# Peptides against a protein of PDB entry 3PUK: the designs that were tried, part 82

Target 1, 227 residues: chain A of PDB entry 3PUK
Amino acid sequence: ERGLKSVVWRKIKTAVFDDCRKEGEWKIMLLDEFTTKLLSSCCKMTDLLEEGITVIENIYKNREPVRQMKALYFISPTPKSVDCFLRDFGSKSEKKYKAAYIYFTDFCPDSLFNKIKASCSKSIRRCKEINISFIPQESQVYTLDVPDAFYYCYSPDPSNASRKEVVMEAMAEQIVTVCATLDENPGVRYKSKPLDNASKLAQLVEKKLEDYYKIDEKGLIKGKTQS

## One batch from the design tools (peptide; made by RFdiffusion4, then SolubleMPNN)

Design b2_p9_8_s3 (from b2_p9_8, 4 letters changed)
Fold by OpenDDE base, seed 4:
Structure b2_p9_8_s3 (fold): chain B 227 residues (1-227), chain A 9 residues (1-9)
Amino acid sequence: as target 1 above (227 residues)
Amino acid sequence: SFNLYNIDN
């Protein structure tokens, strides 16, 4: 039985660690809040050591420079995380690490990407998106870890309607990353009652799946799967 | 099939 945790770990191993591996080289890994939870859910510290990670640091905290070591940033594509990265490399005199490998958990907006490119391009060895925006809980259970999602989805306040839509779209995108991680393009089923939230989310997921799998990673069309 | 029975987990 393919546990979701194992699948997620294998994807991270392939997409992140194998991609930036250098024989005999140790790296410092920088995590944000989401990726801390993500890695905690699917691996152990010993696993990270085997992948050449010697120290894990929180990107949001002030850290002492280790200029002789390269840094692996595994972070969400948010302004907050990007700004923290930029603080590490934005000043030539205050460069914290030797170089950077950046792996985003999801699509990085052009605005953020351009900001990085303009400021720190010479220090960056890799910048990739790996499309894992969920946390595996069990073999068949995951969470999205969207702040206030419950509140906005179920708030009776009409003023939250616009925010609800934004949250629904974000969740749909995250669900697509689950499917992508599993290499599946499933049909979506939902419970229609008592609220229409599940229906709305399902429609968004279906639409985003269609968009995502118009062209797969190999440039091919992926049909619907049986999952 | 992907089943959405609950948004919150």
Scores: peptide ipSAE 0.009, ipTM 0.462, DockQ to the pose 0.028; fails the geometry check
Fold by OpenDDE base, seed 3:
Structure b2_p9_8_s3 (fold): chain B 227 residues (1-227), chain A 9 residues (1-9)
Amino acid sequence: as target 1 above (227 residues)
Amino acid sequence: SFNLYNIDN
């Protein structure tokens, strides 16, 4: 299948599982709410078993230590997810796992990254950003998991203006990860009426696409595509 | 091209 789900799975397989694979080694995988939805949308438990994952755990729940096994954290770069990770490795005597591989779904803010580095650097074997912050629904359809997006985008209360901007930026970032996953730098079309929300979001997406594709992985400038 | 549609569910 050449649909969006298969593309997302292949990207995760390459960027996460192949990157941390060791022959004969099983890992525990830690997921947050978003990555649980993401993996559920594009793979089966049997697929994860084939990639060397023995157990999947929710990072927000209390978990028993398995000190002889390494942990694979596939999580969003949020304070909540990072704090849960830090609790797993923050104390030398209370480490839940042998070591950690961390894969963030998007750009990790410097504040969170520095917090991790200062507390748990010795326990971390990998720390990467893979830029998948959307949920594939169909071959050509995806959803954004942005809390309260509808409320803030359509709130008539002027006091929500700052929150609306934050939400729109988050949505724009997620849309860019879709484009990155597809290796596309498209032009953005939108409906201008009745509200300016679509226009504002489109502008944010265009700006972020420009920034993202300014220099590709090979150090080359990537122009606009026809998609 | 990338089309943005607001789908009210």
Scores: peptide ipSAE 0.010, ipTM 0.483, DockQ to the pose 0.024; fails the geometry check
Fold by OpenDDE base, seed 2:
Structure b2_p9_8_s3 (fold): chain B 227 residues (1-227), chain A 9 residues (1-9)
Amino acid sequence: as target 1 above (227 residues)
Amino acid sequence: SFNLYNIDN
């Protein structure tokens, strides 16, 4: 089926599983809250088994060491997820796994990347950004798992203004990942009334799209799509 | 085109 879920799965398969595939090798996969929802939305456990994943673990939970196996981290680039990763590999004597493959769902800030590099570089075989920060629900429907987005966007309380901006930026980033996943650079349309939220979000999306598609993977500029 | 709409619409 040519739905959004299938597109997302194909992208994950190509960007993550094909990238770290080794014949006859099984891996433990570590997920956070977002990637758990993401994979649950677009694949089954049988699909993951076919990709060489034997066990799926929550990165935030206590886990038993399996030092003979490599670990595949498919996680959001957050301090919480990174800190959990660092705990798994921070000590030579206490490494939970043989080595790590890290795939971030979005842009990893330099601060977090440098923290990883400084502490665990020798244990890392791959570190890549996949750029999928949305949950496919239906063929043309997706959700942005942004906590309290509704509250901050529609709160009349001026004290929430700063948080509203942060939330809008996060949503804009996630929307760009949808576009990237679909390989589209669309024009953004919005309704300006009664609130300016849609206008603000649209501007953020347009800006981030421009930044993302300024130079593609081949060094080419991707123009606006007609969709 | 990518359309953004508020929930109130």
Scores: peptide ipSAE 0.017, ipTM 0.485, DockQ to the pose 0.022; fails the geometry check
Fold by OpenDDE base, seed 5:
Structure b2_p9_8_s3 (fold): chain B 227 residues (1-227), chain A 9 residues (1-9)
Amino acid sequence: as target 1 above (227 residues)
Amino acid sequence: SFNLYNIDN
C-alpha cells in the first residue's frame, strides 16, 4: 500500500510537473510557506531535480531576475502570494523570468484570477488548480497547517465565534482536498461529545464534499464511496 | 468512511 506521501507526490508529479515538462528545459520553482512545507513532506530535492527544477526560491523574498528561464509557481491562492507573483511580471522591461506556469494548491477566487489576467496574462503559459491543501505526515496521517486552529476551536470566549467559523471552513476545505487526492467521497463519522466541534466540522466537510463531487472532472456525479 | 478524531495530548 502506497502511503499518503506517495499519493500526494504522484498527484503533484502528474498535475504540475508532467503538465509543464519540456525536454531539456530547466525551471525555477517559486514556493510560498505552505507549499514549502508540502513539498518538504513528500519529496526530496533530488526528486525535484529529476522533474527539471534547478532552483527553488521563496516567493516572498526579493529575488534576482533570471530572464532566460521559465518559472514554475506552486503557490496558495492568497493575495500575498499573488501580489508577489504580479511584481515578478509587472512591466515588460522588468520581468524576472521568461514566462510563468502557475499552479494553485486550491480554488483561486475570481478576484485574484482576474487581477492576474489583467496584469500579466501574456507571460503565463499555464494557470491551474491542483487541490492539495494539506500536508502528509505519515501513511495515514496528515496535518492542515491552520494557524491558531486549536485556540479558536476550543476558546470559551464568545468573541472568537467568527474566527472559529473561518478556521473550521478552512479545515473543511483542506479535508476535502485529502478526499479528492485519495479519490474518495466518504461518509463522515464523528464523535458528538463532549464538544460540538467535531459535529460542526463534519457537517462542513459533508457539505463541501457534496459541492465538490456534484460534478466531477468528466461532468458526472460521483456517488459516495465505501470508505 | 472518513473518521474525525481529536488527537489527545
Scores: peptide ipSAE 0.018, ipTM 0.510, DockQ to the pose 0.023; fails the geometry check

Design b2_p9_8_s4 (from b2_p9_8 with Y2F S9N)
Fold by OpenDDE base, seed 1:
Structure b2_p9_8_s4 (fold): chain B 227 residues (1-227), chain A 9 residues (1-9)
Amino acid sequence: as target 1 above (227 residues)
Amino acid sequence: SFKLHNIDN
């Protein structure tokens, strides 16, 4: 049985590397904090070399221009990562790279996408959203990258209720990306707890799964798979 | 809401 790590790597190969691959062409790959962790969890540097990546750079760091090479941005759709990208291509005279391929690990908000399109459209060869917003740990274990999730989910302070909802939404979205990666539409099961967090999260996941498959399969909802 | 965006130049 192929572990979750191998499935994730295969998905990245297909959705990112195969999508922008040109024979004999090397690219610089730009990563953010999340995608650094993601790739570290499921591949080696040698694997990236085989996919035509010559060097990996941190998008948050100052980098020297390599104007003759194309850049592959594999990043989260966050204001921080997007702003770093925009700094690389925002000025016609100060482009750091020849062109950009952008692959987001999640759905990009319209506001951020429009900002990119308006500012850097001529520099972008391809921009796609790939739904991989989790880190595989073991064969059947993954972790969610939601800051302070534990704190807000279990906070007894009523003032954190709104933040708890935001955190649960983010968690649900990432769980859906796991299901999408595994090509599953599971029946969601949960154990009841005093704080009903599991029930709320389950409902959010079910709703988002329905929405996802409506969009991805041209309006056809994929039948539920066994959990 | 899930929205897919694409640029292909």
Scores: peptide ipSAE 0.292, ipTM 0.853, DockQ to the pose 0.759
Fold by OpenDDE base, seed 5:
Structure b2_p9_8_s4 (fold): chain B 227 residues (1-227), chain A 9 residues (1-9)
Amino acid sequence: as target 1 above (227 residues)
Amino acid sequence: SFKLHNIDN
């Protein structure tokens, strides 16, 4: 079996690079903090060159316009990343690139998506959600990108209860993207600890898995897989 | 909930 890193790379290749491929065309790729880590974990610069990426830029940094080239935005659906994109294309006369391809690592909230549509829809050639919100570490190991997850999940302070819920929701969403990437609908297993965090997270994952497969692109509900 | 969005121009 192929390692998780290779599976992730293959999915990115098919969902992103193959989707926006145009013969003879080079693109500038814009990354945010998460997607920088993601790509670093599963590919090399030479791989990106082979996919028609000439240069990688940080979306958060000031960048010089390259108006003759199209830009490939591989970013998280966050207000920060979206705002940076909008700055690049907000003005017809001052757009930094010729056009944009946008691939979100997760489902984009309606509010953010509508903001994009209202501001610069004509500059966008393609916009899709590819649902990869995890970092592959080893062949069968991945990590989640949830800031301060440990702190809030294990905080004894009751005032953090609301934040804990938000963090656990985010973790569950990212775990579901792993399952989607692996094309699995697993039975969720967890080790009980003094805290009920594992049980709560498991329940969230199970629920989100059901929702995902009910509304997946294939319109198929997969049975439980053995993993 | 999961929602799918797309733009294709």
Scores: peptide ipSAE 0.283, ipTM 0.848, DockQ to the pose 0.780
Fold by OpenDDE base, seed 4:
Structure b2_p9_8_s4 (fold): chain B 227 residues (1-227), chain A 9 residues (1-9)
Amino acid sequence: as target 1 above (227 residues)
Amino acid sequence: SFKLHNIDN
């Protein structure tokens, strides 16, 4: 059986490292909180070295400029990560690196993408969305990285109802990225519990799967596969 | 809603 970790690594290798590969060129890689966890779950530092990464830096930290090197940003499409990127390249006089490759782990909101495009287009060699928004734990197990998801999903406070819906949407999106990574369009199954969270999430996932494959990168619509 | 974006320079 192909482990989920290996599948995730292969996808990252193909979608990120192979996409920006240049012979003999080393890059600095910038990671955020999520992508740090993601890479830690599916690769070793030696693997990254083999892919031409000399050092890994935390995007949230202040860093010294290395103007002669290109930077590979592997980050989530969040305002926080995007703002950190913009600090590196937004100022014409204080660019941290020679150029940037940006790979988002999920679909980037139009507003954020447009902001990047308007501010830093000349410094960006590549900007792509690779659709990996989960952490592989085991061969068939993954975890979601949605802030406060557990709290809001199980909160008895009715005032949290709106936030619960937002969390459910985020979780559904991340589950869809698992399916995309595995190149699967499965039927969704769940176990009912006292709370209807599982049913609601299942419905959201099914809807998002349909939406995803309608606009698949390859323009293909897949039938139902194994779940 | 999903939308694909790219920059290629």
Scores: peptide ipSAE 0.275, ipTM 0.847, DockQ to the pose 0.798
Fold by OpenDDE base, seed 3:
Structure b2_p9_8_s4 (fold): chain B 227 residues (1-227), chain A 9 residues (1-9)
Amino acid sequence: as target 1 above (227 residues)
Amino acid sequence: SFKLHNIDN
């Protein structure tokens, strides 16, 4: 059985690098905090070089223009990452690169996508959502990248209820991307605790799995798989 | 909701 890291790398290679590959062309790759961790978990710099990446840049940092090179943005669909991209291409005078390929790690909210499309669509060669929003650690283990998840999930303060729901939604989305990556639609099991967090999360995951497979990349509806 | 967005230029 192939480890989760290998599966994730293979998916990134096919969905991102192979998708935008041109013979003899090098690209600059822009990463955010999450995708930096993601790639670090499943590949080496030598692997990226083989895929035609000359340099890796942090999207949050100030960068010098390289106007003759195309940029590969592998980023999370967050306001922060999108805003950084928009600064690179939002105005003619501020274009950092020749053109952009954008690959989002998850479904991009309509508001963010529309903002991108309205401001710099002409600079974008390709934009896709590849649905990898987790960090592989072991063959069957992954970690979630949800800020303050522990704090809000276990906060006794009622004022944090709304934020707790947002965190739970984000966690559920990331779990679904694991299932999608593995091409599985599992039954969800959980251990009950004094707090209803596990039950709530399970319900969210089940709902999101249903929604995902109704409109997956291939337009297929998959039944439940054995977990 | 889950939506697939695509730009291909």
Scores: peptide ipSAE 0.276, ipTM 0.846, DockQ to the pose 0.799

## One batch from the design tools (peptide; made by RFdiffusion4, then SolubleMPNN)

Design b2_p10_3_s1 (from b2_p10_3, 5 letters changed)
Fold by OpenDDE base, seed 5:
Structure b2_p10_3_s1 (fold): chain B 227 residues (1-227), chain A 10 residues (1-10)
Amino acid sequence: as target 1 above (227 residues)
Amino acid sequence: MKKYEIEREE
């Protein structure tokens, strides 16, 4: 059994690098905070070089234009990352790169996608969602990236109830991306706590797994497996 | 799970 890190890397290689590969072509890769952590967890710079990446840049930082090179954006579908992309290509005369390949780590909201299409569609050669929204830590261990999850999930303040639901939803979505990455449809096991957060999360995960595999990218229906 | 996809000629 291969470790989760290798599985994640293989998925990124297939879904991102192989998808936009062109013989003899080098690209600049733009990363955000999450994807920086993600790639750092599962690959080395030498791996990226082998995939045709000449330079890695932080999407949030000011960067010098390299107008003769195409850019590979591997980013989270967040307003911040999208806005940075839009700044790179929003002006025809001042676009920083020759063209863009965009790979989102998760589903891009309609609002963000429409914003991209409205302003930069002609500069985009690829825009795909690859659904990797977790950080692999060990062979079978991963970390979710949900801001303030602990705070809201365990907050005694009733005013945080709505935010708790949002956080739980986000966590469930990320867990499903793990399952998708591993090509699994697990039976969810959990340890119940006084607030029953684990049970709620399990229910959300199960529901989302059902939805995912009903419309599986491979058109496959997987039975539940126990893990 | 791909809600959106854009593909253009190289």
Scores: peptide ipSAE 0.046, ipTM 0.727, DockQ to the pose 0.671; fails the geometry check
Fold by OpenDDE base, seed 1:
Structure b2_p10_3_s1 (fold): chain B 227 residues (1-227), chain A 10 residues (1-10)
Amino acid sequence: as target 1 above (227 residues)
Amino acid sequence: MKKYEIEREE
């Protein structure tokens, strides 16, 4: 089996680049904070050039229009990233690029999707979710992008209980994206600590795995895999 | 699983 980095790259290649590739066509790619880290962890600029990307731009920064080129947005489904996209295509006179391909790293909330649809639908050639919400560190190691996870999970303050639950839910969801990327339905193992964090997280992961593998994207039901 | 998908011809 290939390392996690190569698996992630292969998934991005097939789900994003192959999906929008046209022979001889170059695109500008727009990245946010998370996808910058993600791509940096699993590819080089030379790899992106081979996939038809001429340059990468930060979606948060001011950018000069390149109206003759199409743009590939590989971004997280957050209000900040979506708002930046909307500024690029909010009106015909304000269009920075010829057209947009949008690939979200996770499920896009209905509110954000509706906002995009209402404002920029005519400029969008493709929009889909690819479900990669983690960063590969090693062949069998990954990290999650959940802000303040350490603070809330290990806080002795009972006022943080509700936020701790939200953080646990987000972590569990991102772990499931790893399993989906690897096409695995593993048994969950954890180490007990003075706090019940590990046990609670394990239960959330198990539940979400069960929900995910009721049907996959191809309508296949998967059983448990060896871990 | 995917929630949303938009495809438009060029």
Scores: peptide ipSAE 0.042, ipTM 0.699, DockQ to the pose 0.635; fails the geometry check
Fold by OpenDDE base, seed 4:
Structure b2_p10_3_s1 (fold): chain B 227 residues (1-227), chain A 10 residues (1-10)
Amino acid sequence: as target 1 above (227 residues)
Amino acid sequence: MKKYEIEREE
């Protein structure tokens, strides 16, 4: 059985690197906090070199312009990461790179997408969503990137109920990206705890799985698998 | 999941 790490790398290679590959061309790759962890979990620097990446830079940091080179942004669809991208291309005088390829790890909200289109459309050669919002740890283990998830999920304060729901939604979305990456439509199982977190999360995952396969898989609906 | 895809010729 192929480990989750290898599956994730294969998907990134296909969805990102193969998608923007140009013979003889080197790119600068910009990563955010999540994608740094993601790539670190499933590849080596030598792998990235083989894919035409000359240097990796942190999108959050101030960087020197390299105006003759194209940039590959592999980032999460967050305001923070998008704002950093916009600083790189939002002004003619501030353009740091020749052009941009953008690959989002998850669904990009309309507000962020429109913001990018309005300010940087001429600089963008590619913009795609690739649906990888998790970090593989082991062959069958992954971690989620949801800020304050632990705090809100286990908060006894009723005032946090709305925030808890948002967190659950985000977690469910990321679990679905795992399923999508593995090309699986699992039957969701959970164990009840003092809190209804597991049940709620399970329901959200099931709903999102249904939506994903109906909308994003060209009408392909897989039967539920035992997983 | 996927909503946006932009391609632009160089």
Scores: peptide ipSAE 0.044, ipTM 0.706, DockQ to the pose 0.687; fails the geometry check
Fold by OpenDDE base, seed 3:
Structure b2_p10_3_s1 (fold): chain B 227 residues (1-227), chain A 10 residues (1-10)
Amino acid sequence: as target 1 above (227 residues)
Amino acid sequence: MKKYEIEREE
């Protein structure tokens, strides 16, 4: 039993692979930097083969068209990844694949979403957001992927205050995705540091957890669980 | 415009 890794894999299997699976059909899967790390942390290539993936490719790289096959894009909702998708299916270029299934690892900004719809809507069979924006390491350990988090959190420069807030929001969001994946509403614990970063992050996590469960599709508010 | 399933999680 791999603990959190198994939970993450099951989430991906149900939210992504089962959602677009057709019996006897093989797909090409496109991954970005984050989802490459994510899948490598919780599955093997043999697992992907069982889910109908014939080959995985890096979305950032130039690829030859395989027009008879559908493509599964499991990517982060970033401008870079979206732009790569748009190059594959954009109105000004010949589409590389038969159709696209898009699964974002997090909330896709409306600007990016609308950009996709405006240029590629005819080629898209699915477009969904799944809340997995962390890397499982151990049974109860995960790694966040927030660029420059260390720099801004520990910056003594007051001019970085706004950016620090953005970073903390992103970190808190990723922590909430862990909780959502585990279906938990934990009591947040932190160790005090000379800086109030841990306390602020904890408060953000608690707030976001509350918001998440309040606005959940089931409308359920969970009590605090152990974690 | 072709219809497809969109699911947003907030």
Scores: peptide ipSAE 0.046, ipTM 0.665, DockQ to the pose 0.120

Design b2_p10_3_s2 (from b2_p10_3, 3 letters changed)
Fold by OpenDDE base, seed 3:
Structure b2_p10_3_s2 (fold): chain B 227 residues (1-227), chain A 10 residues (1-10)
Amino acid sequence: as target 1 above (227 residues)
Amino acid sequence: MKKHIIDREE
């Protein structure tokens, strides 16, 4: 009934929960703003309990240490979320949890990743990028998380051109994550508007899809499909 | 784009 939601949940279950599963072990899961919305869109608390999550905590909030439990960080690769993680494990004397599993919703910048390794490498059991940076709404509808997309994409001010491109790149990247999650290489369709934004976005998506499948773990290039 | 992975034994 909710095809995309089910696919997203299955992806998270496989890529995150199954990856760090240990028999009889409970974990504390840390979420940020995006992943809170993401999980809320595709699962229930009962589902998380079944996956060995005892409690969900907001990574941005101050939390009491639970040093005997491992923590599962399902977070976006942003400086804000990473900084919160670093506060949890950055000090050897003040580690909040026994160990950490980190799963990023998108590619983590090298600078952030290196910062994590330099500070907390010994505390990290897993760190992976699972590339889910969208919120499923309907079976084939999703919401992108791109700040200020409306403002820049529809701005008539030419001074915003560079920022507009950055926003469109981010949008294209998130669309690619949807395709990757669905294991599809769709034909891109768009409606023409006075502004060429739709066309440009389509081109970016196509390019990024090509790049993704060329460099994916399986080394597979798929033909165009319907979506 | 580079994919980052850390995988350590418990």
Scores: peptide ipSAE 0.468, ipTM 0.913, DockQ to the pose 0.782
Fold by OpenDDE base, seed 5:
Structure b2_p10_3_s2 (fold): chain B 227 residues (1-227), chain A 10 residues (1-10)
Amino acid sequence: as target 1 above (227 residues)
Amino acid sequence: MKKHIIDREE
């Protein structure tokens, strides 16, 4: 079985690079903090060059316009990343790039999506959500990007209950993206820990898996498998 | 969440 890194790369290649490929065209790719880590974990610069990426730039940094080139935004659907995109295309007279392809690593909230449509719709050639919200470490190991997950999940302070719920939702969502990437619908297994966090998370994962496969791009409904 | 898609011709 191929490692998780290769699976992730294949997913990105298919969902992002193949989707916006145009013969003979080079693009500038814009990354945020998460996608920088993601790509670094599963590919090399030479791989990106083969996919028609001439340069990679940090979306958060000030950049010089390259108005004759299209830009490929591979970013998280966060206000910070979206705001940076909007600054690149918000003004018709001062667009940094010729056009934009946007691929979000996760579902984009309606509010952010509507904000993009309202201000920059004419500059966007593609906008899709590809649902890769994890970092592959090894063949069967990945990490989640959920800030302060440890702190809130193990906090004895009841005042953190609401934040704990948000964290667990985020974790569950990211786990589902792993399953989606691997094309699996696993029967969730866990070891119980203090405060029953594992059980709660498992329930959230199961629920979200059901939702995902009901609306998946392939229209596939898989039975539960054991992993 | 509902998937969002923009697909415009070049």
Scores: peptide ipSAE 0.469, ipTM 0.913, DockQ to the pose 0.830
Fold by OpenDDE base, seed 4:
Structure b2_p10_3_s2 (fold): chain B 227 residues (1-227), chain A 10 residues (1-10)
Amino acid sequence: as target 1 above (227 residues)
Amino acid sequence: MKKHIIDREE
């Protein structure tokens, strides 16, 4: 059985690098905070070189233009990352690269997607959502990237109830991406806590799993299995 | 969420 790290790398290789590969072409790759962690967890720099990446840049940082090269944006669909992309291509005077390939780690909200299209459509060669929103740690262990998840999920302050739910939604979404990566549709198991976080999260996961497989590009719906 | 795809020729 292959470890989760290997599965994740294989997914990235096929969904991202193979998808935009061109013979003899090198690209600059732009990463955000999450994808930096993600790639660090499942590959080495030499692996990226083999995939035609000449240099990795932090999308949040100011960068010098390399107008003759295409850029591969492997980023999360967040306003922050999208805004950085827009600064790279939002105007003719600000265009830093020849063209862009964008691969989002999760579903991109329509608002952000439309914003990108409206501003930078001519510069975009490809944009896809590959649905990997977790960091593999061990063979079957992963870390979710949800800001302030711990704080809000276990906050005794009732005023945080709405935020807690938002966080749990995000967590559920990321768990679904794990399942998608593993090509599984598990039956969710949990143990309830006094705050009922586990139960709520489980329900959200199941709901999102159902939604995901309904809209999956392959159109495959798998039966529930042991999780 | 719905899937988004842009695929343009070089």
Scores: peptide ipSAE 0.470, ipTM 0.914, DockQ to the pose 0.874
Fold by OpenDDE base, seed 2:
Structure b2_p10_3_s2 (fold): chain B 227 residues (1-227), chain A 10 residues (1-10)
Amino acid sequence: as target 1 above (227 residues)
Amino acid sequence: MKKHIIDREE
């Protein structure tokens, strides 16, 4: 049985590395906080070397220009990560790399995408969205990157209701990316708890799964599978 | 959500 880590790595390999591979070419890879954790969870540096990555850089840090090399940005579609990218290519006189390949770990908002296009379009060779917004732990275990999820979900304070909804929404979105990665449309199962959070989350997941598969690249609505 | 793609390489 294939573990989740292997599935995730295979997805990244095919969707990112194979997609931008050029024979004999080495790239600098830029990672943010999430993708650093993601890759660390499912591959080794030797694996990245085999995929043509010569060095990994943190997108948030100041970096020396390597203008003759192309850069592979594997990042989250957040204003913070995108702003760092824009700093690398926003000024013609200060371009840090030869060109950019951008692979987002989730859907990029239209506004953010348009901002990128408006400022750096000439520097971008490829930009794609690969929906992986989770960290694999074991064969069937993963963690989500949702700040303060535990706190808000189990808070008895009604004033946190709005924030709780946002957290639940984010969790549901990330769970859907797991399903997409595994190529599954699961029948959601849950155990009820006093705050009915599990039920609410299940409903959100089901709704988002339906939406996702309706608008996937294949235009295919998959039947429910077991996970 | 609408998917975004830029592809400028053959």
Scores: peptide ipSAE 0.475, ipTM 0.913, DockQ to the pose 0.726

